# Designs tried in a protein design run: peptides against a protein of PDB entry 8PQO. Part 75

Target 1, 252 residues: chain A of PDB entry 8PQO
Amino acid sequence: VLLKEYRVILPVSVDEYQVGQLYSVAEASKNETGGGEGVEVLVNEPYEKDGEKGQYTHKIYHLQSKVPTFVRMLAPEGALNIHEKAWNAYPYCRTVITNEYMKEDFLIKIETWHKPDLGTQENVHKLEPEAWKHVEAVYIDIADRSQVLSKDYKAEEDPAKFKSIKTGRGPLGPNWKQELVNQKDCPYMCAYKLVTVKFKWWGLQNKVENFIHKQERRLFTNFHRQLFCWLDKWVDLTMDDIRRMEEETKRQ

## One batch from the design tools (peptide; made by RFdiffusion4, then SolubleMPNN)

Design b1_p15_2_s4 (from b1_p15_2, 7 letters changed)
Fold by OpenDDE base, seed 5:
Structure b1_p15_2_s4 (fold): chain B 252 residues (1-252), chain A 15 residues (1-15)
Amino acid sequence: as target 1 above (252 residues)
Amino acid sequence: IPLSSYFPILLKILF
């Protein structure tokens, strides 16, 4: 088991982020051919549990069409079916990813708190002390080009170059997080993403767990760079606007 | 079906 807490600081409010996240997910999906292909929605319903209220989703990602033919032919039954269970109670979210074949031997859990701070809270997910001491805190700096793979880099998605016309935010210089404290009119938040990865195959555990964390970090970095650089596209949208856009996309 | 999760984006990174 490998646990890391990714802390993503952004020059947006917690309320703004709710819109920006949904917009950016939708925008990223439009750029993919067959974005809905192989996705089965089993459950999409409101939930209430232990005082937490939100939306519960259960989706299956059928990867048979997404993998090479030789992988598909050699894959055991259920190995290419990925289950995603998500509890969205913004500003708290939990996602659990499992695989039908691996069962208890594979888990990715992502628990996110969105807080109006600069990533200074310790143990925001309230882990037991013994568990918390094994968590690596990883700061993602969306302005730091060195954290971006060359193949993922786009100048139009570079927070160090982008300036929002609508908000005046950016570009983000090397000390932007420290300067943000002095900018009374610029909101900020941190997304605290506790990622738990389990891969219980002997000899491959560490390799696969580290690989998954590497990809999650890459995903979070690229996504939040996009989210910020798309600020002018979504900052004036309401949650109702987003819902209409999602419904319009479902009808196509 | 619109993608409402980070997971499909992760799939794009992997495949």
Scores: peptide ipSAE 0.095, ipTM 0.787, DockQ to the pose 0.196
Fold by OpenDDE base, seed 3:
Structure b1_p15_2_s4 (fold): chain B 252 residues (1-252), chain A 15 residues (1-15)
Amino acid sequence: as target 1 above (252 residues)
Amino acid sequence: IPLSSYFPILLKILF
């Protein structure tokens, strides 16, 4: 098992982020293959547990069409089906990913708290001390070009070049986080993303767990760079606007 | 937000 807590600091409020996240997910998915293709929604319902209120979803991702033919032909039954259970209670979210074939030997869990701070809280997910000492804290700086793969880099998604017309935020220089402290009118938040990866195959555990973490970090980095650079597209939208957009997308 | 919302992006990263 490999645990890392990714801390993504953004010059937006927790309330703004709720809109921006939903918008950016929709926008980033428009041109990607597999938007809804091979996705089965088993459950989508409100939940309430231990004072947490939100939306629960259970989805199956059928990856048969996403892998090479030879992999599909050789894959055991259930090996290409990924189950996702998610509890969305913004500003808290939990996602659990499992595989039918791997069962207890495979787990990806992503737990996220969105806090109005600069990533300074320790153990925000309230792990036991013995577990917390094994968590690596990883800071993602959306302005740091060195954290972005060349193949992922786009100038229009570079926070170091972007200036928001609507908010005046950006461009983000090398010391942008420190400068935020002096800008009382600029909101900020941190997404604390605790990622637990378990891949219990002898000889492959470390390789696969590290690989998954590398991809998650890449995903979080690219997504939040987009989210910030698209600020002018979503900052004036309300949650009701987002809900309407989602409903319209479902009807197409 | 569910990872499913990121899933198309994740697929692009993995494949």
Scores: peptide ipSAE 0.087, ipTM 0.801, DockQ to the pose 0.253
Fold by OpenDDE base, seed 4:
Structure b1_p15_2_s4 (fold): chain B 252 residues (1-252), chain A 15 residues (1-15)
Amino acid sequence: as target 1 above (252 residues)
Amino acid sequence: IPLSSYFPILLKILF
């Protein structure tokens, strides 16, 4: 098991981020090749548990059409079905990813708290002290080009070049986080993403767990760069606007 | 070739 807490600081409010996240997820999904093919939504319902109120989703990603033929032919039953269970109770979210074939031997859990701070809180997910000792804190700087793979880099998604016309935020210079503290009118937040990865195959555990973390970090970096650079597209939207956009997308 | 050798590739497709 490998645990890391990714801390993503953004020059947006917690309330703004809720809209921006939903918009950016929808936009990113539209830009993906193959669209919603192979995604089955089993459950999408409100939930209430232990004072947490939100939306629960259970999706299956059927990878049979997305993998090479030889992989499909060699794959055991259920190996190409990925289950995603998500509890979205913003500002808290939890996602659990499992595989039918690997069962208890594979787990990806992503737990996120969105806080109106600069990533200064320790153990925001309230882990036991012994568990917290094993968590590496990883800061993601959306303005740092060196954290972006060349193949993922787009100038229109570069926070160091982007300036929001609607809000005046950006571009984000090398010291933008420090400068933000002095800008009383600019909101900020941190997304604390505790990622738990478990892959119990002998000889491959560490390799795969580290690989998954590398991909998650890449995903979080690119996503939040997009989210910020798309600020002018979503900052004036309401949650009702987002819901309308989602319904319009489902009808297409 | 075991599926374990290709599983990281599958994960790269999802993430």
Scores: peptide ipSAE 0.039, ipTM 0.695, DockQ to the pose 0.093
Fold by OpenDDE base, seed 2:
Structure b1_p15_2_s4 (fold): chain B 252 residues (1-252), chain A 15 residues (1-15)
Amino acid sequence: as target 1 above (252 residues)
Amino acid sequence: IPLSSYFPILLKILF
């Protein structure tokens, strides 16, 4: 098991981020399988448990169309079906990803707290001390180009170049986080993303767990760069606007 | 489809 807590600081409020995240996920997913290919929604319902109130979703991602034919032919039954269970109780969310074939030997869990701070809280997910001791805290700086793979880099998604017309935020210089503390009118937040990866396969555990974390970090980095650079597209939207957009997307 | 998940984006990265 490999745990890392990714801390993504953004010059947006927790309330703004709720809209921006949904918009950006939708936008980033428009040309992806997330739009419908190989995705089965089993459950999509409100839930209330232990004071947590939100939306619960259970999806199956059928990866048969995403892998080469020879992989499909060799894959054990259920190996290409990924189950995603998600509890969205913003500002808290939890996602659990499992596989039918690997069962308990595979887990990706992503737990996120969105807090109006600069990523300074320790153990926001309230892990046991012994468990927390093994968590690496990883700060993602959306302005740091060195954290972006060359193949992923787009100038239009570079926070160091982007300036929001609607809000005046950006561009983000090398010291933007320190400067943000002095800018009383600019909101900020941190997404604390605790990612638990378990892959119990002899000889492959560390390789696969590290690989998954590498991809998650890449994802979070690119996504939040997009989210910020798309600020002018979503900052004036309401949650009702987002709901309408989601409904329109469901009809396509 | 509820579009609240990063997973489709992750799939794009992987495939």
Scores: peptide ipSAE 0.350, ipTM 0.873, DockQ to the pose 0.190

Design b1_p15_3_s1 (from b1_p15_3, 6 letters changed)
Fold by OpenDDE base, seed 5:
Structure b1_p15_3_s1 (fold): chain B 252 residues (1-252), chain A 15 residues (1-15)
Amino acid sequence: as target 1 above (252 residues)
Amino acid sequence: AKTNLKLKPDFKSPL
């Protein structure tokens, strides 16, 4: 098991981020050709548990069409079916990813708290002290180009170049996080993403767990760069606007 | 086809 807490600081409010995340999620999805093929939605309903209220989703990703033929031919039954269970109780979110074949030997869990701070809270997910000692805190700086792979870099998705017309936010210079403290009119937040990766296979555990974390970090970096650089597209939208867009997307 | 499984930050899948 490998745990990391990714802290993503953004020059947006917690309330703005709720809209921006849903918009950017929808937009990123549209840009992925063939992303919908082999996704089954089993459950999409409101839930209430332990005082947490939100939306629960259970999806299956059928990867048979997405892997090479030789992998498909050699894959055990259920090995190419990925279950995603998500609890969206914004500002808290949890996602659990499992595989039918690997069962308890494979887990990706992502727990997110969105807080109106600069990533200064320790153990926001309230882990036991002994578990918390094993968590690496990783700061993602959306303005830091060195954190972006050259193949993922786009100038139109660079926070160090972007200026929001609607809000006046950006471009984000090297000291942008320190400057936020002095800018009364610029809201800020941190997304605290506790990522738990378990891959119980002898000789491959560390390699696969580190690989998954590398992919998650890459994803969080690129997504939040997009979210910020798309600010002018979503900042004036309401939650009702997002719901309409989601309904329209489901009808297509 | 490069399977960009963009697992979303909160794995809210595209759909």
Scores: peptide ipSAE 0.039, ipTM 0.741, DockQ to the pose 0.027; fails the geometry check
Fold by OpenDDE base, seed 4:
Structure b1_p15_3_s1 (fold): chain B 252 residues (1-252), chain A 15 residues (1-15)
Amino acid sequence: as target 1 above (252 residues)
Amino acid sequence: AKTNLKLKPDFKSPL
């Protein structure tokens, strides 16, 4: 098991982020040609548990069309079916990813708190002290180009170049986080993303767990760069506007 | 096409 807490600081409010996240998710999904192919939605319902209220989703990703033919031919039954269970109780979110073949030997869990701070809270997910000692805190700086793979870099998605016309936010210079503390009119938040990865195959555990974390970090970096650089597209949208966009996207 | 499985924060499926 490998645990990391990714802390993503953004010059947006927790309330703004709710809209921006949903917009950026929808937009990123539209840009992925055939991204919806092989996604089965089993459950999409409201839930209430232990004072947590939100939306529960259960999806299956059928990866058979997304892998090379040789992988598909060699893959055991259920090995290419990934289950996603998600609890969206914003500002808290939890996602659990499992695989039919690997069962208890594979888990990706992503637990996110969105807080109106600069990533200064320790153990926001309230882990036991012994478990918390094993969590690596990883700061993602959306302005830091060195954290972006050259193949993922786009100038239109560069926070160090983007300036929001609607909000005046950006471009984000090297010291933007320190400067933000002095800018009383600029909201900020941190997304605390506790990622738990379990891959219990002997000899492959550390390699696969580290690989998955590398992909998650890459994803979080690129996503939040997009979210910020798309600020002018979503900052004036309401949650009702987002719901309409989600409904339109579900019809495609 | 390298399907970058964008495991979104809520692992929001590529729809």
Scores: peptide ipSAE 0.043, ipTM 0.745, DockQ to the pose 0.027; fails the geometry check
Fold by OpenDDE base, seed 3:
Structure b1_p15_3_s1 (fold): chain B 252 residues (1-252), chain A 15 residues (1-15)
Amino acid sequence: as target 1 above (252 residues)
Amino acid sequence: AKTNLKLKPDFKSPL
């Protein structure tokens, strides 16, 4: 098991981020060729549990069309089906990813708290002290180009170049996080993403767990760069506007 | 076709 807490600081409020996240997910999905192919939505309903209210989703990603034919022919039953269970009770979110074949030997869990701070809270997910000792805190800087792979880099998605016309926010210089403290009119937040990866195959555990974390970090980095650089597209939208856009996208 | 399977963890896929 490998645990890391990714802390993503953004020059947006917690309330703004709720809209921006949903918009940016929708937009990023449109840009994926064949994004809907092999995705089955089993459940999409409101839930209430232990005072947590939100939306629950259960999806299956069928990977049979996404792997080489020889892999598909040799794969055990259920090996190419990935289950994603997600609880979105913003500002808290949880996603659990499992595989039918691997059962308890594979888990990706992502738990996110969105807080109106600069990533200064320790153990925001309230882990036991012994578990918390094993968590690596990883700061993601959306303005740091060195954290972005050259193949993922786009100038239109560069926070160090982008300036919001609607809000005046950006471009984000090297010290932008420190400058936020002095800019009383600029809201800020941190997304605290506790990522738990478990891959219980002998000899492959560390390699696969580290690989998954590398992919998650890459995803979070690119997504939040997009979210910020798309600020002018979503900052004036309401949650009702987002819901309407989601309904329109489901009909297509 | 680069299947960018965005493992969309905390990001609710509109899919």
Scores: peptide ipSAE 0.039, ipTM 0.741, DockQ to the pose 0.027
Fold by OpenDDE base, seed 2:
Structure b1_p15_3_s1 (fold): chain B 252 residues (1-252), chain A 15 residues (1-15)
Amino acid sequence: as target 1 above (252 residues)
Amino acid sequence: AKTNLKLKPDFKSPL
C-alpha cells in the first residue's frame, strides 16, 4: 500500500471550484479520444449516509477496446473491467476503484477535501496517527512547468501565461502562492487528495503502486492547469448552468 | 448519444 496526499492550491474559491471542476470534467471528457466508449454507468443517484449528502455513481470501465488485441486475448476474465464507485458530497469526495479479477489485491482510493486554505492542514482526512506517518504530502504547483510532461504541455493550458479577462487572475508567477496570501481580493483553496494505492502482486507491488501514483499526479496536474486556464469559460456559470450542460451532453 | 461518462473529478482515466 502506498499513500500520498496531493495538495493542489488554486486561486479560486471552494464555491467557484465546484463549478469549475464539473465544467472541466465535462470539457476534458469531450476532448478524450473515443469519448465515453467502453464506460458503463450502472448507478447515478443521490445518496444520504451518516449526514453526508451527495451523488453516488457506479461506473464500469471496459478496457477491452483500449488494450492491444494480444493483451485482450491473454487477459483473465474481469481483468479489463474496472469499477469506479464514487461519492460526491462536495466539498468532500471519495472515489474507489477496483478490478473484478484482482478483487482485494487491487484498490485505488481517492479521498478529497476542498478547503479554503493554502494546503496548511495536516491530516485533513483524519487518518489514524500510525497511518498518517506513512502518508507523503505532495504539493502540486499548477504554475510549475517542470511538473508537466512535454507531451502534455499546451501553451493555452499554462497558468504562467494565462490571464483571466473576467477575474484578472493570473498569470501565475514563480511566487504566486506567496503573493496570493497578500492579495485579499483573490480567493484561494486547496484540494487535499489522499490517494491510497494497493497492488498486492508479489514482485510488482512497488512498481505498480508508484506507477499509479505517477499517473494520478499527472492527471491532477493537467486537470487543475486546465481548470484554471478555463476560468473565463466557467466562472460565471451557476450550478444550474452546469446541470443543464450535463443534461444536454447526456442527450447527445 | 455519447454517454456523458464524465470521469469523476478525482479520476480521469489516464487511458
Scores: peptide ipSAE 0.039, ipTM 0.737, DockQ to the pose 0.023

Design b1_p15_3_s2 (from b1_p15_3, 6 letters changed)
Fold by OpenDDE base, seed 1:
Structure b1_p15_3_s2 (fold): chain B 252 residues (1-252), chain A 15 residues (1-15)
Amino acid sequence: as target 1 above (252 residues)
Amino acid sequence: AKTNLTLKPDFVSPL
């Protein structure tokens, strides 16, 4: 098991981020060719559990069309089906990813708290002390170009170049986080993403767990760079606007 | 039906 807590600081409020996240997810999904292919939504309903209220989703990602024919022929039943269970009780969110074939030997869990701070809270997910001491805290700086792969870099998605016309936020210089504390009119938040990766396979555990973390870090970095650089597209939208956009996209 | 993959940014569907 490999645990890391990714802390993403953003010059947006927790309330703004709720809209921006949903918009940016929808926009990123539109840019992915075939984004709905091989995805089955089993459940999408409100839930209430242990005082937590939100939206529960259960999706299956069918990977059969995305692997070579010989892999499909050799893959055990359920090996190419990934289940995603998600509890969205913003500002808290939990996602659990499992595989039918691997069962208890494979888990990706992503637990996110969105807090109106600069990533200074320790153990925001309230882990036991013995578990918390094994968590690596990883700060993602959306302005740091060195954290972006050359193949993922786009100038229009560079927070160090972007200036929001609507809010006046950006560009983000090397010391933007320190400067933010002195900018009374600029809101800020941190997304604390605790990622738990479990892959029990002799000789491959560390390799696969580290690989998955590398992919998650890459995803979080690119997504939040987009979210910030798209600020002028979503900052004036309401949650009702987002719901309408989601309904319109479902009809296409 | 284009399933609007409101993919939480937690998991990009491997295309």
Scores: peptide ipSAE 0.080, ipTM 0.767, DockQ to the pose 0.022; fails the geometry check
Fold by OpenDDE base, seed 5:
Structure b1_p15_3_s2 (fold): chain B 252 residues (1-252), chain A 15 residues (1-15)
Amino acid sequence: as target 1 above (252 residues)
Amino acid sequence: AKTNLTLKPDFVSPL
């Protein structure tokens, strides 16, 4: 098992981020070729548990069309079915990813708290001390180009170049996080993403767990760069606007 | 063709 807490600081409020995240997820999903292919939504309903209230989703990703033919031919039954269970109780979110074949030998869990701070809280997910001492805290700086792979870089998604017309935020210079403390009119938040990766296959555990973390880090980096650079597209939207957009997208 | 199996962000829209 490999745990890392990714801390993504953004020059947006927690309330703004709720809209921005949903917009950016929808937009990113539209930009993916075949993004909905092989996705089955089993459950999409409100939930309430232990004082947590939100939206629960259970999806199956059928990867048979998305893997090389030789992988599909050699894959055991259920090996290419990925289950995603998500609890969206914003500002808290939890996603659990499992596989039918690997069962308890494979887990990706992502637990996120969105807080109105600069990533300074320790153990926001309230882990036991013994577990917390094994968590690596990883800061993602959306303005740091060195954290972005050259193949993922787009100038229109560069926070160091973007200037929001609607909010006046950006571009984000090298010291933007330190400068935020002095900018009373600019809101900020941190997304604390605790990522738990478990892959129990002997000889491959460390390799696969590190690989998955590398992909998650890459995803979080690119997504939040997009989210910020799309600020003018979503900052004036309401949650009702987002719901309408989601319903319109489901009908297409 | 190389398969890109990069997961979406922790919360993926029901879309």
Scores: peptide ipSAE 0.079, ipTM 0.771, DockQ to the pose 0.025
Fold by OpenDDE base, seed 3:
Structure b1_p15_3_s2 (fold): chain B 252 residues (1-252), chain A 15 residues (1-15)
Amino acid sequence: as target 1 above (252 residues)
Amino acid sequence: AKTNLTLKPDFVSPL
């Protein structure tokens, strides 16, 4: 088992992020070739549990065409179905990813708290002290180009070049996080993403767990760079606007 | 072909 807490600091409010996240997910999904192919939605409904209210989704991803050759060699073709169960109770989210073939030997869990701070809270997910000692905190800086793979880099998605016309935010310089504290009119937040990866195959545990974490980090980095650089597209949208866009997209 | 653009709150890495 490998646990990392990714802390993504953004120059947006927690309330703004709720809209921006949903918009950016929709937009990113449009840009992915085959984004709908091999995804089955089993459940998409509101839930209420233990005072938590949100949206529950259960999806199946058919990965036969998407997995690396080495994964395809290790798993039967019928075993390349991944179940994603997600509870979106913003500002808290939880996603659990499992595979029927691997059962308890495979788990990816992503738990996210969105907080109006600069990533300074310790153990925001309230793990036991012994478990928390094994969590590596990883700060993602959306302005740091060195954290972006050359193949993923786009100038139009570079926070160090982008300036929001609507909000005046950006470009984000090397010290933008420190400067943010002095900018009374600029909101900020941190997405605390606790990622738990479990892969119980002898001899491959560390390799696969580290690989998955590398992919998650890459995804979080690229997504939040997009989210910020798309600020002018979503900052004036309401949650009702987003819901309407989701409904329109479901009808297409 | 319906582009089933289902908004996902958490990012599953494209494996």
Scores: peptide ipSAE 0.078, ipTM 0.769, DockQ to the pose 0.022
Fold by OpenDDE base, seed 2:
Structure b1_p15_3_s2 (fold): chain B 252 residues (1-252), chain A 15 residues (1-15)
Amino acid sequence: as target 1 above (252 residues)
Amino acid sequence: AKTNLTLKPDFVSPL
């Protein structure tokens, strides 16, 4: 098991982020060719449990079309089906990813708290001390180009170049996080993303767990760079606007 | 079927 807490600081409020996240997810999904291919939504319903109220989603990602034919032919039954169960009770979210074939030998769990701070809270997910001592805190700096793969880099998605016309936020310089503390008119938040990765195959555990973390980090980095650089597209939208856009997208 | 095909920012297919 490999645990990391990714802390993504953004010059947006927790309330703004809720809109921006939904917008950016929708936009990113549109930009991915075949992004919806092989995704089955089994459940999408409101839930209430233990005082947590939100939206529960169960999806299956069928990877059969996304792997080479030889992999598909050799893959055990269920090995190419990934289940994603998610509880979205913003500002808290939980996603659990499992595989039919690997069962308990594979888990990706992503638990996110969105807090109006600069990533300074320790153990925001309230892990036991024994578990918390094994968690690596990883700060994602959306302005740091060195954290972005060259193949993922787009100038229009570079926070170090972007200037929001609507809000005046950006560009984000090398010390933007430190400067943010002194900017009373600029809201800020941190997404604390505790990622638990479990891959119990002998000889492959560390390799696969580290690989998955690398992919998650890459995803979080690129997504939040997009979210910030798309600020002018979503900052004036309401949650009702987002819901309308989601419904319009589902009808296409 | 509410195909909320929206890729969650928590998971991208590793492929």
Scores: peptide ipSAE 0.074, ipTM 0.764, DockQ to the pose 0.021

